# Peptides against a protein of PDB entry 1Y0J, part 51

Target 1, 39 residues: chain A of PDB entry 1Y0J
Amino acid sequence: EARECVNCGATATPLWRRDRTGHYLCNACGLYHKMNGQN

## One batch from the design tools (peptide; made by RFdiffusion4, then SolubleMPNN)

Design b2_p23_6_s2 (from b2_p23_6, 20 letters changed)
Fold by OpenDDE base, seed 2:
Structure b2_p23_6_s2 (fold): chain B 39 residues (1-39), chain A 23 residues (1-23)
Amino acid sequence: as target 1 above (39 residues)
Amino acid sequence: DEEERRRREEEEKERQRKYAENV
């Protein structure tokens, strides 16, 4: 078992985030999707 | 004012969403 970012596949991040559908994102991808309305 | 009440409720919901994004 290893949590992975559904966007980039990263397994390590300083902060885990979730998108609107509950998928796990790394901090970078979470912020990117939030900024671009892709969350 | 109903519109102001609705706006405050939406702002609170948005705050809750932002908090829930962190896990």
Scores: peptide ipSAE 0.074, ipTM 0.478, DockQ to the pose 0.031
Fold by OpenDDE base, seed 5:
Structure b2_p23_6_s2 (fold): chain B 39 residues (1-39), chain A 23 residues (1-23)
Amino acid sequence: as target 1 above (39 residues)
Amino acid sequence: DEEERRRREEEEKERQRKYAENV
């Protein structure tokens, strides 16, 4: 049941994000991807 | 209770916003 970031495997984050494909990212990975235009 | 109903609706909206497309 534990949700995981598809990029780093983190199970806890202050803010869950979703990429354009609907996959869950932790806040840190989500910001990284947004800033670099990756995924 | 109308105030409690509105509180629950805002909590649900906030939960949904956290998982919206953002990358």
Scores: peptide ipSAE 0.087, ipTM 0.543, DockQ to the pose 0.023
Fold by OpenDDE base, seed 4:
Structure b2_p23_6_s2 (fold): chain B 39 residues (1-39), chain A 23 residues (1-23)
Amino acid sequence: as target 1 above (39 residues)
Amino acid sequence: DEEERRRREEEEKERQRKYAENV
């Protein structure tokens, strides 16, 4: 049982992020979602 | 124990930084 990015399934990232609903995102997916307003 | 308390507080701050809401 390891933490995973809800978008891409990655288990490792330089920085974990959370979206406004509390889901965990890797750094890359978090930045992508922020730029596109997709959440 | 004050040293253990300080260690726990620092660990908690690090956890908050690693999993901060930033989206």
Scores: peptide ipSAE 0.083, ipTM 0.540, DockQ to the pose 0.022
Fold by OpenDDE base, seed 3:
Structure b2_p23_6_s2 (fold): chain B 39 residues (1-39), chain A 23 residues (1-23)
Amino acid sequence: as target 1 above (39 residues)
Amino acid sequence: DEEERRRREEEEKERQRKYAENV
């Protein structure tokens, strides 16, 4: 039903992203992980 | 028809862009 960011649990975001393993991240967490080399 | 098919394809592409791989 509701999609959630695997990092922060957010259910709404301007842009959903996926990490290299296919998990969904909100836009903010996706950018954070990209900037810090984390996934 | 072709116009309806094109519209559906554009809608699907837009939906896919909301869930892009980026990390």
Scores: peptide ipSAE 0.084, ipTM 0.531, DockQ to the pose 0.022

Design b2_p23_6_s3 (from b2_p23_6, 19 letters changed)
Fold by OpenDDE base, seed 3:
Structure b2_p23_6_s3 (fold): chain B 39 residues (1-39), chain A 23 residues (1-23)
Amino acid sequence: as target 1 above (39 residues)
Amino acid sequence: DEARERERKREEEERRRRYEENV
């Protein structure tokens, strides 16, 4: 069941992020998306 | 008991929220 980042496939992160569609991103990918807009 | 299980669940949900944020 392990949660995975939809961008990089990471299964562990200090902070999970969620996009507007409800997909999970690791902290790093979430911050990247936040700073650069929609991937 | 059921009351303790409900409490555990609430604490787990609170913990999850602490490690989740919207982009």
Scores: peptide ipSAE 0.280, ipTM 0.683, DockQ to the pose 0.021
Fold by OpenDDE base, seed 4:
Structure b2_p23_6_s3 (fold): chain B 39 residues (1-39), chain A 23 residues (1-23)
Amino acid sequence: as target 1 above (39 residues)
Amino acid sequence: DEARERERKREEEERRRRYEENV
Protein backbone atom coordinates (compact mmCIF):
# COMPACT_ATOMS: atom_id res chain seq x y z
CA GLU B 1 0.00 0.00 0.00
CA ALA B 2 0.93 3.69 0.22
CA ARG B 3 3.83 4.74 2.44
CA GLU B 4 2.80 6.41 5.69
CA CYS B 5 4.58 8.61 8.21
CA VAL B 6 4.84 6.53 11.39
CA ASN B 7 4.39 9.70 13.48
CA CYS B 8 1.36 11.41 11.87
CA GLY B 9 0.06 8.94 9.27
CA ALA B 10 0.58 11.31 6.33
CA THR B 11 0.85 9.59 2.95
CA ALA B 12 2.23 12.61 1.06
CA THR B 13 5.21 14.86 1.79
CA PRO B 14 7.72 16.90 -0.22
CA LEU B 15 10.52 14.84 1.37
CA TRP B 16 10.48 11.41 3.00
CA ARG B 17 12.86 10.79 5.89
CA ARG B 18 13.69 7.76 8.04
CA ASP B 19 14.42 7.48 11.73
CA ARG B 20 17.46 5.57 13.00
CA THR B 21 15.47 2.32 13.00
CA GLY B 22 14.36 2.77 9.39
CA HIS B 23 10.75 3.86 9.98
CA TYR B 24 9.45 6.42 7.48
CA LEU B 25 8.65 9.98 8.53
CA CYS B 26 7.26 12.89 6.53
CA ASN B 27 9.57 15.90 6.25
CA ALA B 28 7.87 17.82 9.07
CA CYS B 29 7.94 14.90 11.52
CA GLY B 30 11.50 14.02 10.51
CA LEU B 31 12.66 17.55 11.30
CA TYR B 32 10.74 17.48 14.58
CA HIS B 33 12.43 14.25 15.67
CA LYS B 34 15.87 15.44 14.52
CA MET B 35 15.56 18.69 16.47
CA ASN B 36 14.30 16.95 19.60
CA GLY B 37 17.05 14.34 19.38
CA GLN B 38 19.72 17.05 19.33
CA ASN B 39 18.23 19.03 22.22
CA ASP A 1 8.87 8.10 -23.33
CA GLU A 2 9.84 5.11 -21.18
CA ALA A 3 13.54 6.03 -21.03
CA ARG A 4 12.74 9.57 -19.85
CA GLU A 5 10.39 8.21 -17.19
CA ARG A 6 13.06 5.78 -15.92
CA GLU A 7 15.54 8.66 -15.69
CA ARG A 8 13.10 10.84 -13.72
CA LYS A 9 12.46 7.91 -11.38
CA ARG A 10 16.20 7.43 -10.75
CA GLU A 11 16.66 11.14 -10.03
CA GLU A 12 13.72 11.09 -7.61
CA GLU A 13 15.13 8.02 -5.84
CA GLU A 14 18.58 9.62 -5.50
CA ARG A 15 17.00 12.82 -4.12
CA ARG A 16 15.07 10.71 -1.59
CA ARG A 17 18.17 8.72 -0.54
CA ARG A 18 20.12 11.93 0.15
CA TYR A 19 17.76 12.87 2.98
CA GLU A 20 16.32 9.51 4.14
CA GLU A 21 18.76 9.14 7.07
CA ASN A 22 18.75 12.84 8.01
CA VAL A 23 16.76 12.19 11.21
Scores: peptide ipSAE 0.086, ipTM 0.554, DockQ to the pose 0.024
Fold by OpenDDE base, seed 2:
Parts: sequence; C-alpha cells; structure tokens
Structure b2_p23_6_s3 (fold): chain B 39 residues (1-39), chain A 23 residues (1-23)
Amino acid sequence: as target 1 above (39 residues)
Amino acid sequence: DEARERERKREEEERRRRYEENV
C-alpha cells in the first residue's frame, strides 16, 4: 500500500499534502499546485 | 467591530484549509 504523488509519482516525502480535489501530492508538488493553481 | 470579525473568520478558514491540506 504505497502512496504516490499524483503529480510526480514520488512514494516518499517529508510531508504529504492534498490538492483541492483530495488527491495526494508530495510536499514539493503540493506547494507547486498552491502557487500555480494547476499542474 | 465587523472588520475584526471578518478578519478572525478569514484566519480561521485559512488555518482549517492548512490542516485539511496537510495529511
């Protein structure tokens, strides 16, 4: 049951985030989405 | 004061959103 970032496929991150739709993002991709509004 | 109430509400919503985003 390995969680993956829906953006980059990373399976490990210091902090898991969720986008506005509830999908899991690694910390880096989560911050990117927050900054740009979309992938 | 209505302005202070609106500010407190915004800060609470922002805090809630951060907790919902961090899983």
Scores: peptide ipSAE 0.067, ipTM 0.469, DockQ to the pose 0.029
Fold by OpenDDE base, seed 5:
Structure b2_p23_6_s3 (fold): chain B 39 residues (1-39), chain A 23 residues (1-23)
Amino acid sequence: as target 1 above (39 residues)
Amino acid sequence: DEARERERKREEEERRRRYEENV
C-alpha cells in the first residue's frame, strides 16, 4: 500500500487523518481542514 | 507462511488505528 495525502501528495506524516469522505490527509493538511474547514 | 502473513496484517491494522485520526 502506497498511502499518500490526497491534498499535497505527501507519503509520510507522523499522523494520518481522514476527511469526511474517508480520503487520507497528512497531519498538516488534516489540521488545516480541522481548524479552518474546507476552503 | 499464512500464519505470519495474518500476524503482519493484524500488526499493520493496529498501527494504522493508532496513527490515524478523523478530521
Scores: peptide ipSAE 0.285, ipTM 0.685, DockQ to the pose 0.022

Design b2_p23_6_s4 (from b2_p23_6, 18 letters changed)
Fold by OpenDDE base, seed 4:
Structure b2_p23_6_s4 (fold): chain B 39 residues (1-39), chain A 23 residues (1-23)
Amino acid sequence: as target 1 above (39 residues)
Amino acid sequence: DEKKEEELKKKEEELRKKYEENV
């Protein structure tokens, strides 16, 4: 029952984010995707 | 107690949703 960031594999983050396809990203990777559009 | 575990699971999920955001 532990989710992980699909980008970096992190299992803990202050804020989970979700991309347009529903995949979970840690806060850092989510913000990166938000600013750049992709990894 | 299986029922109690399910209730706790629901509360955990609600709490999880409270701290997630769309990219």
Scores: peptide ipSAE 0.262, ipTM 0.686, DockQ to the pose 0.022
Fold by OpenDDE base, seed 5:
Structure b2_p23_6_s4 (fold): chain B 39 residues (1-39), chain A 23 residues (1-23)
Amino acid sequence: as target 1 above (39 residues)
Amino acid sequence: DEKKEEELKKKEEELRKKYEENV
C-alpha cells in the first residue's frame, strides 16, 4: 500500500508529485526535477 | 464492516488525489 518516492525512497510528504512517466516523487524531489527538467 | 471500510478507502483516495500534483 505504502507509496514511495522513486528517487529517494521517502514514504511521506505533504505533497506527492508525479513525473511525465507517472512515477511518484516526494515534494522535494519533484521540485528538483521540475527545476532541472530532463537530465 | 465492509461498507464502512469501502467508504473510508474512497475518502482516503480522494484525500490522496487532493495532495497530488504533476511535476
Scores: peptide ipSAE 0.262, ipTM 0.686, DockQ to the pose 0.022
Fold by OpenDDE base, seed 2:
Structure b2_p23_6_s4 (fold): chain B 39 residues (1-39), chain A 23 residues (1-23)
Amino acid sequence: as target 1 above (39 residues)
Amino acid sequence: DEKKEEELKKKEEELRKKYEENV
């Protein structure tokens, strides 16, 4: 059940986020994608 | 016991959802 960010591989974050495709992102990567719309 | 284990797993899943958000 270990979850990891599909972008950076982080396994711990204060808030998990999910992209439009359903993949999990850590909070940092999720916010980055939300604000910039790119990797 | 097995029932307690299932309940704990359920609660863990519910707690996990509180810290999840869509991008």
Scores: peptide ipSAE 0.249, ipTM 0.675, DockQ to the pose 0.021
Fold by OpenDDE base, seed 3:
Structure b2_p23_6_s4 (fold): chain B 39 residues (1-39), chain A 23 residues (1-23)
Amino acid sequence: as target 1 above (39 residues)
Amino acid sequence: DEKKEEELKKKEEELRKKYEENV
């Protein structure tokens, strides 16, 4: 396992998020993408 | 046991989904 945030490479987060294409993001990056769309 | 392994796998998946949210 050991999934990684596709944006920052983090391997641990209190809440994993997934973008509309299925990529996993840590909570922080997920919130960023939610607010800005892309990065 | 295969049965027990499958049950553990299901519990793992449920736990994973509990802390996952779509952007």
Scores: peptide ipSAE 0.260, ipTM 0.686, DockQ to the pose 0.022

Design b2_p23_7_s1 (from b2_p23_7, 11 letters changed)
Fold by OpenDDE base, seed 4:
Structure b2_p23_7_s1 (fold): chain B 39 residues (1-39), chain A 23 residues (1-23)
Amino acid sequence: as target 1 above (39 residues)
Amino acid sequence: RIAERLEEKKKAEEEEEKEKEKE
């Protein structure tokens, strides 16, 4: 399985991030999550 | 929002696995 962003399903990103629970986020979703505090 | 999307993805994966056991 290709690594996917758990929020948007993106398989490609300039920077993979992780949430506090260890799930993979694309750069955009990881920044959005960090800035808005929205799970 | 991300937690809800993860729960929806897990539910879809469980539904696909149940369909594969039925064929």
Scores: peptide ipSAE 0.046, ipTM 0.412, DockQ to the pose 0.858; fails the geometry check
Fold by OpenDDE base, seed 2:
Structure b2_p23_7_s1 (fold): chain B 39 residues (1-39), chain A 23 residues (1-23)
Amino acid sequence: as target 1 above (39 residues)
Amino acid sequence: RIAERLEEKKKAEEEEEKEKEKE
C-alpha cells in the first residue's frame, strides 16, 4: 500500500511528517497541524 | 480536522465491511 496523508489523501510530498499519534501527514498538512494546534 | 477525517475513514470502512457481509 502506498503511503498516504491521513488528512488529505496525498500520496506524494517533499517531506513526510508525523502527528503526535504517529500517523503520516504531507508537509502542508503537518505544518498546518503544527501551526494551528488543530487535530 | 485530522481527527474528524480519521473518524470519517473508520465509518466508511465499517460501512464497506457491512456491505461485504451482506453479499
Scores: peptide ipSAE 0.046, ipTM 0.402, DockQ to the pose 0.839
Fold by OpenDDE base, seed 5:
Parts: structure tokens; sequence; C-alpha cells
Structure b2_p23_7_s1 (fold): chain B 39 residues (1-39), chain A 23 residues (1-23)
């Protein structure tokens, strides 16, 4: 299985991030969640 | 909130894929 963003399903990103639960986020979603305090 | 809902969705999809590999 190709790694995908658990928020938007993106399979490609310049930087993989992780949420507090350890799920993979794309760079855009990871920044958005960090800025908005959203899980 | 979004990650938890998608974890439930991915778990349901992985369960469906495991049922399909068993046929």
Amino acid sequence: as target 1 above (39 residues)
Amino acid sequence: RIAERLEEKKKAEEEEEKEKEKE
C-alpha cells in the first residue's frame, strides 16, 4: 500500500508529517491541522 | 477528529479487503 494522507488521501508530498496519533499527513494538511489546532 | 474518522473508514476497507482475499 502506498502511503496516503489520512486527511486528503494524497499519496505524494514534499514532506510527510505525523499527527499526534502517529497517522501520516501530507505537508499541507499537517500544517493546516497544526495551525488550526484540529485533530 | 478527521484522522479518527478516516481510521475507522480505513479499518472498514481493510476488513472488506480481507474478506475479498478469503474468497
Scores: peptide ipSAE 0.042, ipTM 0.426, DockQ to the pose 0.513
Fold by OpenDDE base, seed 1:
Structure b2_p23_7_s1 (fold): chain B 39 residues (1-39), chain A 23 residues (1-23)
Amino acid sequence: as target 1 above (39 residues)
Amino acid sequence: RIAERLEEKKKAEEEEEKEKEKE
């Protein structure tokens, strides 16, 4: 079971991020989530 | 949107488990 981005399914990223609930996001989705506040 | 994506994944896993129990 490889770590994946909960939003886009990416298994590789330069930087793993987490949302406010602790889910793993790729760098791109984590930045997008932070900027737009979109759950 | 991320919550909805997680619910969709959870439903797909539950459907896959139901198919495996039926075979």
Scores: peptide ipSAE 0.045, ipTM 0.415, DockQ to the pose 0.866; fails the geometry check

Design b2_p23_7_s2 (from b2_p23_7, 11 letters changed)
Fold by OpenDDE base, seed 3:
Structure b2_p23_7_s2 (fold): chain B 39 residues (1-39), chain A 23 residues (1-23)
Amino acid sequence: as target 1 above (39 residues)
Amino acid sequence: VVAERLAERERRRREEEERRREL
């Protein structure tokens, strides 16, 4: 089970992030989520 | 945004599993 970004499906990133519910995001999607909210 | 994308990925996974069971 390879770790993947819940937003874009990326399996590689310089920095793994999490949302407030604990879902894994790549660095780019984690920054996007922080700016655009939880929906 | 994350909740909507997660739900979309779960629907696609279920559709792929259903197609694999019909083969």
Scores: peptide ipSAE 0.100, ipTM 0.540, DockQ to the pose 0.640; fails the geometry check
Fold by OpenDDE base, seed 5:
Structure b2_p23_7_s2 (fold): chain B 39 residues (1-39), chain A 23 residues (1-23)
Amino acid sequence: as target 1 above (39 residues)
Amino acid sequence: VVAERLAERERRRREEEERRREL
């Protein structure tokens, strides 16, 4: 299976990010969680 | 939030795999 954002399930993004636990986030979710400190 | 979303996705993937074996 393709890489997916653990938050929204997006399979495509301009930039893959990681959370503190190393899970993949799309750019949008990664920025949102970074800014809001949400897990 | 990400940890909870990960667990939800893992459950959903298992459910989709089980459904795919029954079809």
Scores: peptide ipSAE 0.099, ipTM 0.538, DockQ to the pose 0.615; fails the geometry check
Fold by OpenDDE base, seed 2:
Structure b2_p23_7_s2 (fold): chain B 39 residues (1-39), chain A 23 residues (1-23)
Amino acid sequence: as target 1 above (39 residues)
Amino acid sequence: VVAERLAERERRRREEEERRREL
């Protein structure tokens, strides 16, 4: 299985991010998560 | 948000695996 963003399911992003628990986020969702906290 | 989305994805995966075992 290809890496996907745990929030939106995107399989491609200019920059993979991680949340504080180590889960992979696309750049957009990672920035959103950083701004809005856990949720 | 991320924890809820993970739980949703895990549920969907289990449901898909269950359907594939019934085929």
Scores: peptide ipSAE 0.100, ipTM 0.540, DockQ to the pose 0.752; fails the geometry check
Fold by OpenDDE base, seed 4:
Structure b2_p23_7_s2 (fold): chain B 39 residues (1-39), chain A 23 residues (1-23)
Amino acid sequence: as target 1 above (39 residues)
Amino acid sequence: VVAERLAERERRRREEEERRREL
């Protein structure tokens, strides 16, 4: 079981991010989520 | 958005597992 971005399903990214609840996001989705909010 | 996407992925994973058990 590979790590996946919870938003887009990407399995590879130059930088793994986490949201406030600890879910993994790719760099792009993490930046987008930080700007556009929470649910 | 992340919580909704996570729930959608978990539902789809369970549906794929159920379908694989019926085959």
Scores: peptide ipSAE 0.100, ipTM 0.533, DockQ to the pose 0.703; fails the geometry check

Design b2_p23_7_s3 (from b2_p23_7, 11 letters changed)
Fold by OpenDDE base, seed 1:
Structure b2_p23_7_s3 (fold): chain B 39 residues (1-39), chain A 23 residues (1-23)
Amino acid sequence: as target 1 above (39 residues)
Amino acid sequence: VVDERLARRREEEERRRRRELEE
């Protein structure tokens, strides 16, 4: 099993991010959520 | 959005496992 972005399903990213609840996001989705206030 | 997508994924995985056990 590989780590996946909970938003887009990506398994590869330059930087793994986490949301406030500890879910893993790829760098792109993490930045997108931060910019748009999405959860 | 993240929470909803995670919940949906878990539900889909559970449905798949159930079908695989029934076959």
Scores: peptide ipSAE 0.054, ipTM 0.464, DockQ to the pose 0.708; fails the geometry check
Fold by OpenDDE base, seed 3:
Order: structure tokens, then sequence, then C-alpha cells
Structure b2_p23_7_s3 (fold): chain B 39 residues (1-39), chain A 23 residues (1-23)
């Protein structure tokens, strides 16, 4: 199975990020998570 | 916003699919 963003399900991103629990996020969702401090 | 419950469910589903392929 291809890696996907746990938030939006995207399988492609210019930069994979991780949340504080270690789950993969696309760049957009990772930045959103970081900036808003919300899970 | 990341839903931790959604993340866990997806991980459980992926683990299930892997087991079903090994059987």
Amino acid sequence: as target 1 above (39 residues)
Amino acid sequence: VVDERLARRREEEERRRRRELEE
C-alpha cells in the first residue's frame, strides 16, 4: 500500500511530514497541524 | 485537522489486509 496522509488521504506530496504521534501527513496538512496546534 | 481515531482505524485496516494476503 502506498503511503497516504492520515488527514486528507493524499498519496503524493512535495514533502512528507509527521504529526506528534508519528503519523504521516502531506506537506499541506503537516503545516496546518503545526500552525494550528490541533489534532 | 488530524483525527487520531481515523489514523488508528486506517492502520488497523491496513494490518487486516496484510493478514488476509498472508493467509
Scores: peptide ipSAE 0.057, ipTM 0.475, DockQ to the pose 0.450; fails the geometry check
Fold by OpenDDE base, seed 5:
Order: structure tokens, then sequence, then C-alpha cells
Structure b2_p23_7_s3 (fold): chain B 39 residues (1-39), chain A 23 residues (1-23)
């Protein structure tokens, strides 16, 4: 099993992030959501 | 938008894996 982004399903990223609910996001989705106030 | 269904599935898989390693 490989970790995957709960937003886009990506399994590879330079940095894994978590949203405020603790779900894994790739770096790109994590930054996008942080900048736009989305989850 | 975070997919809650995908997040839940991943959490269950991670929990299963952890239990298998602790046995």
Amino acid sequence: as target 1 above (39 residues)
Amino acid sequence: VVDERLARRREEEERRRRRELEE
C-alpha cells in the first residue's frame, strides 16, 4: 500500500501534508487548500 | 475538497497494517 492524497489521489509528492482534519494531502493540494481556504 | 470516503479507507488500511505488524 502507498499513501495517497485524499484530494487528487497522487501517491508521490516532495512533501506530505495534513489538512486540519488530519487527512493526507500532497504538497500541491495542501498549499492550494491553505491558500484558498478550501478542504 | 478532501474526499472523506478515500480518507476513511486509507485510515482503515493504515490501522489494519499496524495491527498486522504488532502481532
Scores: peptide ipSAE 0.054, ipTM 0.463, DockQ to the pose 0.358
Fold by OpenDDE base, seed 2:
Structure b2_p23_7_s3 (fold): chain B 39 residues (1-39), chain A 23 residues (1-23)
Amino acid sequence: as target 1 above (39 residues)
Amino acid sequence: VVDERLARRREEEERRRRRELEE
């Protein structure tokens, strides 16, 4: 089983992140979420 | 960025696919 980003579907990333609800995001989507405060 | 309902649906679908492959 492979982890995937719930936003973009990426399966590879230098760092897995989590959103405030606990879902997995790739590094890029997680940083975007954090910087913009947008879900 | 992430729709919570969409995220839950995707997780449920992934769990379903996994169970179907293990059967």
Scores: peptide ipSAE 0.059, ipTM 0.481, DockQ to the pose 0.435; fails the geometry check

Design b2_p23_7_s4 (from b2_p23_7, 10 letters changed)
Fold by OpenDDE base, seed 3:
Structure b2_p23_7_s4 (fold): chain B 39 residues (1-39), chain A 23 residues (1-23)
Amino acid sequence: as target 1 above (39 residues)
Amino acid sequence: VVEERLRRREEEERRRREEERRR
């Protein structure tokens, strides 16, 4: 199984991020959620 | 938004397992 972004399902990203609860996000979704504080 | 999407995914997965068990 390949890692995927929990938000958008992307399997490729220049940088994997995690949210405050430890979920894996692609770089774009990780930055978006960090800036907007969205749950 | 992450927590909302995860909850929705778990609900959809549960529904698919219930439909599969009904066949």
Scores: peptide ipSAE 0.108, ipTM 0.533, DockQ to the pose 0.771; fails the geometry check
Fold by OpenDDE base, seed 1:
Structure b2_p23_7_s4 (fold): chain B 39 residues (1-39), chain A 23 residues (1-23)
Amino acid sequence: as target 1 above (39 residues)
Amino acid sequence: VVEERLRRREEEERRRREEERRR
């Protein structure tokens, strides 16, 4: 199984991010989540 | 939003595994 973004399902990204709970996000979703603070 | 999406994905993956086991 390839790593995927828990938000959008993307399997490729320039930078993997994590949320505060340790879930993997793509760069775009990780930035979006950080900026909006929404679960 | 992330936690709710994760929960839904885990439930869907569990259902797919249960269906595959019944085939």
Scores: peptide ipSAE 0.108, ipTM 0.543, DockQ to the pose 0.725; fails the geometry check
Fold by OpenDDE base, seed 5:
Parts: sequence; structure tokens; C-alpha cells
Structure b2_p23_7_s4 (fold): chain B 39 residues (1-39), chain A 23 residues (1-23)
Amino acid sequence: as target 1 above (39 residues)
Amino acid sequence: VVEERLRRREEEERRRREEERRR
């Protein structure tokens, strides 16, 4: 089971992030989530 | 934004399973 971004499905990223619920995000989606909020 | 995308993905996966069962 490969780790994937819960937002975009990416399996590779220079930096794995987590959201406030503990889901894995790629670097780009993690930054987008931080800027645009949880919804 | 993430929670809304997760809900959409779950709905799409449910629809895909229903379509596969009807083939």
C-alpha cells in the first residue's frame, strides 16, 4: 500500500505533510490546504 | 477543501462499484 496524497492522489512528493485530521498530503496540497482552509 | 474532495472521491468510488455490478 503506497502512501498517497488524500487530496490529489500523488504517490511522490519532496515533502509529506499532514492535515489537522492526520491525513497525508503532498507538499503542494499541504501548502494549498494551509492557505485555503480545511473545507 | 480537503474534506469536500474526500467526500467527492468516496461518492465516485461508490458509483464505480455500482456500475461494475451492473456490467
Scores: peptide ipSAE 0.110, ipTM 0.544, DockQ to the pose 0.580; fails the geometry check
Fold by OpenDDE base, seed 2:
Structure b2_p23_7_s4 (fold): chain B 39 residues (1-39), chain A 23 residues (1-23)
Amino acid sequence: as target 1 above (39 residues)
Amino acid sequence: VVEERLRRREEEERRRREEERRR
């Protein structure tokens, strides 16, 4: 089971993040999500 | 943005499972 970013499908990132519901995001998508909100 | 993408994927997966059950 390769961990994937739920937003972009990336399997590699310098830092795994989570959204408020616990889904895995890559660093870039996690920062974007934090800045632009959850929608 | 992330929640909308997740909902779309869940809808696509549900549609695939419904199509597989009809084959």
Scores: peptide ipSAE 0.111, ipTM 0.544, DockQ to the pose 0.704; fails the geometry check

Design b2_p23_8_s1 (from b2_p23_8, 16 letters changed)
Fold by OpenDDE base, seed 3:
Structure b2_p23_8_s1 (fold): chain B 39 residues (1-39), chain A 23 residues (1-23)
Amino acid sequence: as target 1 above (39 residues)
Amino acid sequence: AEAERRKAEYKAKLAEEKAKAAK
């Protein structure tokens, strides 16, 4: 599947993450949102 | 463009979920 980060659109990342509602995020965006609670 | 739309949609969904959790 052609996965994309729902925040930045990245298609490649060292680690795919998912937010609390199941949206796929790249590692960077996932960590950012987890830490700051916002985008 | 598409990138901005995607970001906006995600932000909206995130806000919606936070609102639900805050009730």
Scores: peptide ipSAE 0.157, ipTM 0.643, DockQ to the pose 0.165; fails the geometry check
Fold by OpenDDE base, seed 2:
Structure b2_p23_8_s1 (fold): chain B 39 residues (1-39), chain A 23 residues (1-23)
Amino acid sequence: as target 1 above (39 residues)
Amino acid sequence: AEAERRKAEYKAKLAEEKAKAAK
């Protein structure tokens, strides 16, 4: 298994997040998209 | 750029899921 952020491709992050549809996002992208409602 | 493609695909998938859930 080699998880990667669906948005930026990062393979390592302090905290993996998931969007409402289940996509894995790195911490930064997850927070950014949650806050801005965009990707 | 591969990164841009990845982001575009993610956005498309997200939009598709939102469309499916929309009433």
Scores: peptide ipSAE 0.146, ipTM 0.631, DockQ to the pose 0.156
Fold by OpenDDE base, seed 5:
Structure b2_p23_8_s1 (fold): chain B 39 residues (1-39), chain A 23 residues (1-23)
Amino acid sequence: as target 1 above (39 residues)
Amino acid sequence: AEAERRKAEYKAKLAEEKAKAAK
């Protein structure tokens, strides 16, 4: 099994992030949602 | 297409978790 960003599907990222509910996000998506408070 | 579905599913999961937390 390969990890992937739940938002964009990326399988590689400089830094894996996790949202408040534990979903994995790539760095870019994690920052985007963190910064904008949106999904 | 695929990306849109993935985003929608993620949004739905997040909404579900928020709803659970609100109960």
Scores: peptide ipSAE 0.150, ipTM 0.635, DockQ to the pose 0.155
Fold by OpenDDE base, seed 1:
Parts: C-alpha cells; structure tokens; sequence
Structure b2_p23_8_s1 (fold): chain B 39 residues (1-39), chain A 23 residues (1-23)
C-alpha cells in the first residue's frame, strides 16, 4: 500500500505527520490543524 | 468525490475525538 494524507490525499510530503487520532497527514495539513486546532 | 469523502471522514473522526475529550 501507499501512504496518503488522510485530509488531502497527498502521497508525497517532505515530512509525514500524525494527528492525535493517529491519522497520517502531509506536512502542510498536519501543521495547519496543529496550529489552528480545527477540523 | 473520493477526495471529498476522504476529507469528510477525517473531519468526522476529529470531531468525534474532540467531543469525547470535551469537558
């Protein structure tokens, strides 16, 4: 299988992140939700 | 359609976790 950002579907990112629920996020989506605390 | 479904599922799971953790 290929890893995908659970939010935007990106399959490539300079840094994979994970949210508090364990979902994989690309760097951009991970930072966005971390900084804004929004869904 | 697939992208929107994925985003919706993600938001739903986040909302569920926030609701469980809410005071």
Amino acid sequence: as target 1 above (39 residues)
Amino acid sequence: AEAERRKAEYKAKLAEEKAKAAK
Scores: peptide ipSAE 0.147, ipTM 0.632, DockQ to the pose 0.167

Design b2_p23_8_s2 (from b2_p23_8, 11 letters changed)
Fold by OpenDDE base, seed 3:
Structure b2_p23_8_s2 (fold): chain B 39 residues (1-39), chain A 23 residues (1-23)
Amino acid sequence: as target 1 above (39 residues)
Amino acid sequence: DEARKELERYKEELEKKRKEEEE
């Protein structure tokens, strides 16, 4: 069950997010992706 | 709500860094 961010590999975050394809992102990477669209 | 606020802060921080690099 060790979920990890597909971008940075982090396993802990105050808020899990998901990209448009459904991959899990930590809060930080999720915000980054939202701003830049792609990775 | 909170997520949107965090996003806004993130954008501001990035814009600040970009400005500092251009100067």
Scores: peptide ipSAE 0.026, ipTM 0.390, DockQ to the pose 0.041
Fold by OpenDDE base, seed 2:
Structure b2_p23_8_s2 (fold): chain B 39 residues (1-39), chain A 23 residues (1-23)
Amino acid sequence: as target 1 above (39 residues)
Amino acid sequence: DEARKELERYKEELEKKRKEEEE
């Protein structure tokens, strides 16, 4: 398997997050997109 | 929303490629 962040490819993170479609994001990328999310 | 949709489409394409490699 080896889960990985769809944004940066990271395979390890303190907390896995998910985007609006359900794809996995590492904690850093998930927070980054949440903070910078626009229309 | 357009930029967000483009980001999601990009992620979906990456996910698709990953699944193809997994098979």
Scores: peptide ipSAE 0.038, ipTM 0.434, DockQ to the pose 0.150; fails the geometry check
Fold by OpenDDE base, seed 1:
Structure b2_p23_8_s2 (fold): chain B 39 residues (1-39), chain A 23 residues (1-23)
Amino acid sequence: as target 1 above (39 residues)
Amino acid sequence: DEARKELERYKEELEKKRKEEEE
């Protein structure tokens, strides 16, 4: 059941983020994609 | 954009697999 970051598999994060299609990302991965995901 | 779409598709596949494993 436990929610997981679709990028790294983390199950715990201080802040859950979501991409444009609603996939869950941990805070770190969400920020990483924001910083590097220009395409 | 194309890279982002590809990443999103990959993530969708992961979600699908997770749901299948949960059932």
Scores: peptide ipSAE 0.036, ipTM 0.429, DockQ to the pose 0.150; fails the geometry check
Fold by OpenDDE base, seed 5:
Formats: sequence, C-alpha cells, structure tokens
Structure b2_p23_8_s2 (fold): chain B 39 residues (1-39), chain A 23 residues (1-23)
Amino acid sequence: as target 1 above (39 residues)
Amino acid sequence: DEARKELERYKEELEKKRKEEEE
C-alpha cells in the first residue's frame, strides 16, 4: 500500500490534502491549486 | 522546505506534460 499525490506522484508530505473529487494531493500541490483557484 | 520540494516536483511534472504535448 502506497498513497501518492495524484498531481506529482509524491508519496510523502507533511500534510495530505484532497481535491474536490476526493483525490489525494500532497501539501504543496494542494496549496498551489488553491492559490491559483484550480482546486 | 518540504512544501517547496513538492511544488518543484509539481512544476517538473507540468513541464514534462507540456513537452509531451508539443511532440
């Protein structure tokens, strides 16, 4: 079992986030999308 | 710093996709 960010494939992050569809995002990708209004 | 590394990975993935679409 290995969780990975659906955006960058990272398997480790200080904080797992989820997109609007429930997919897991690493902290950075989640914040990036939020910052750019993409998530 | 971890967040920055993850952001960089994200950017790299975007760049790869752009190159793939260009070819």
Scores: peptide ipSAE 0.047, ipTM 0.483, DockQ to the pose 0.076

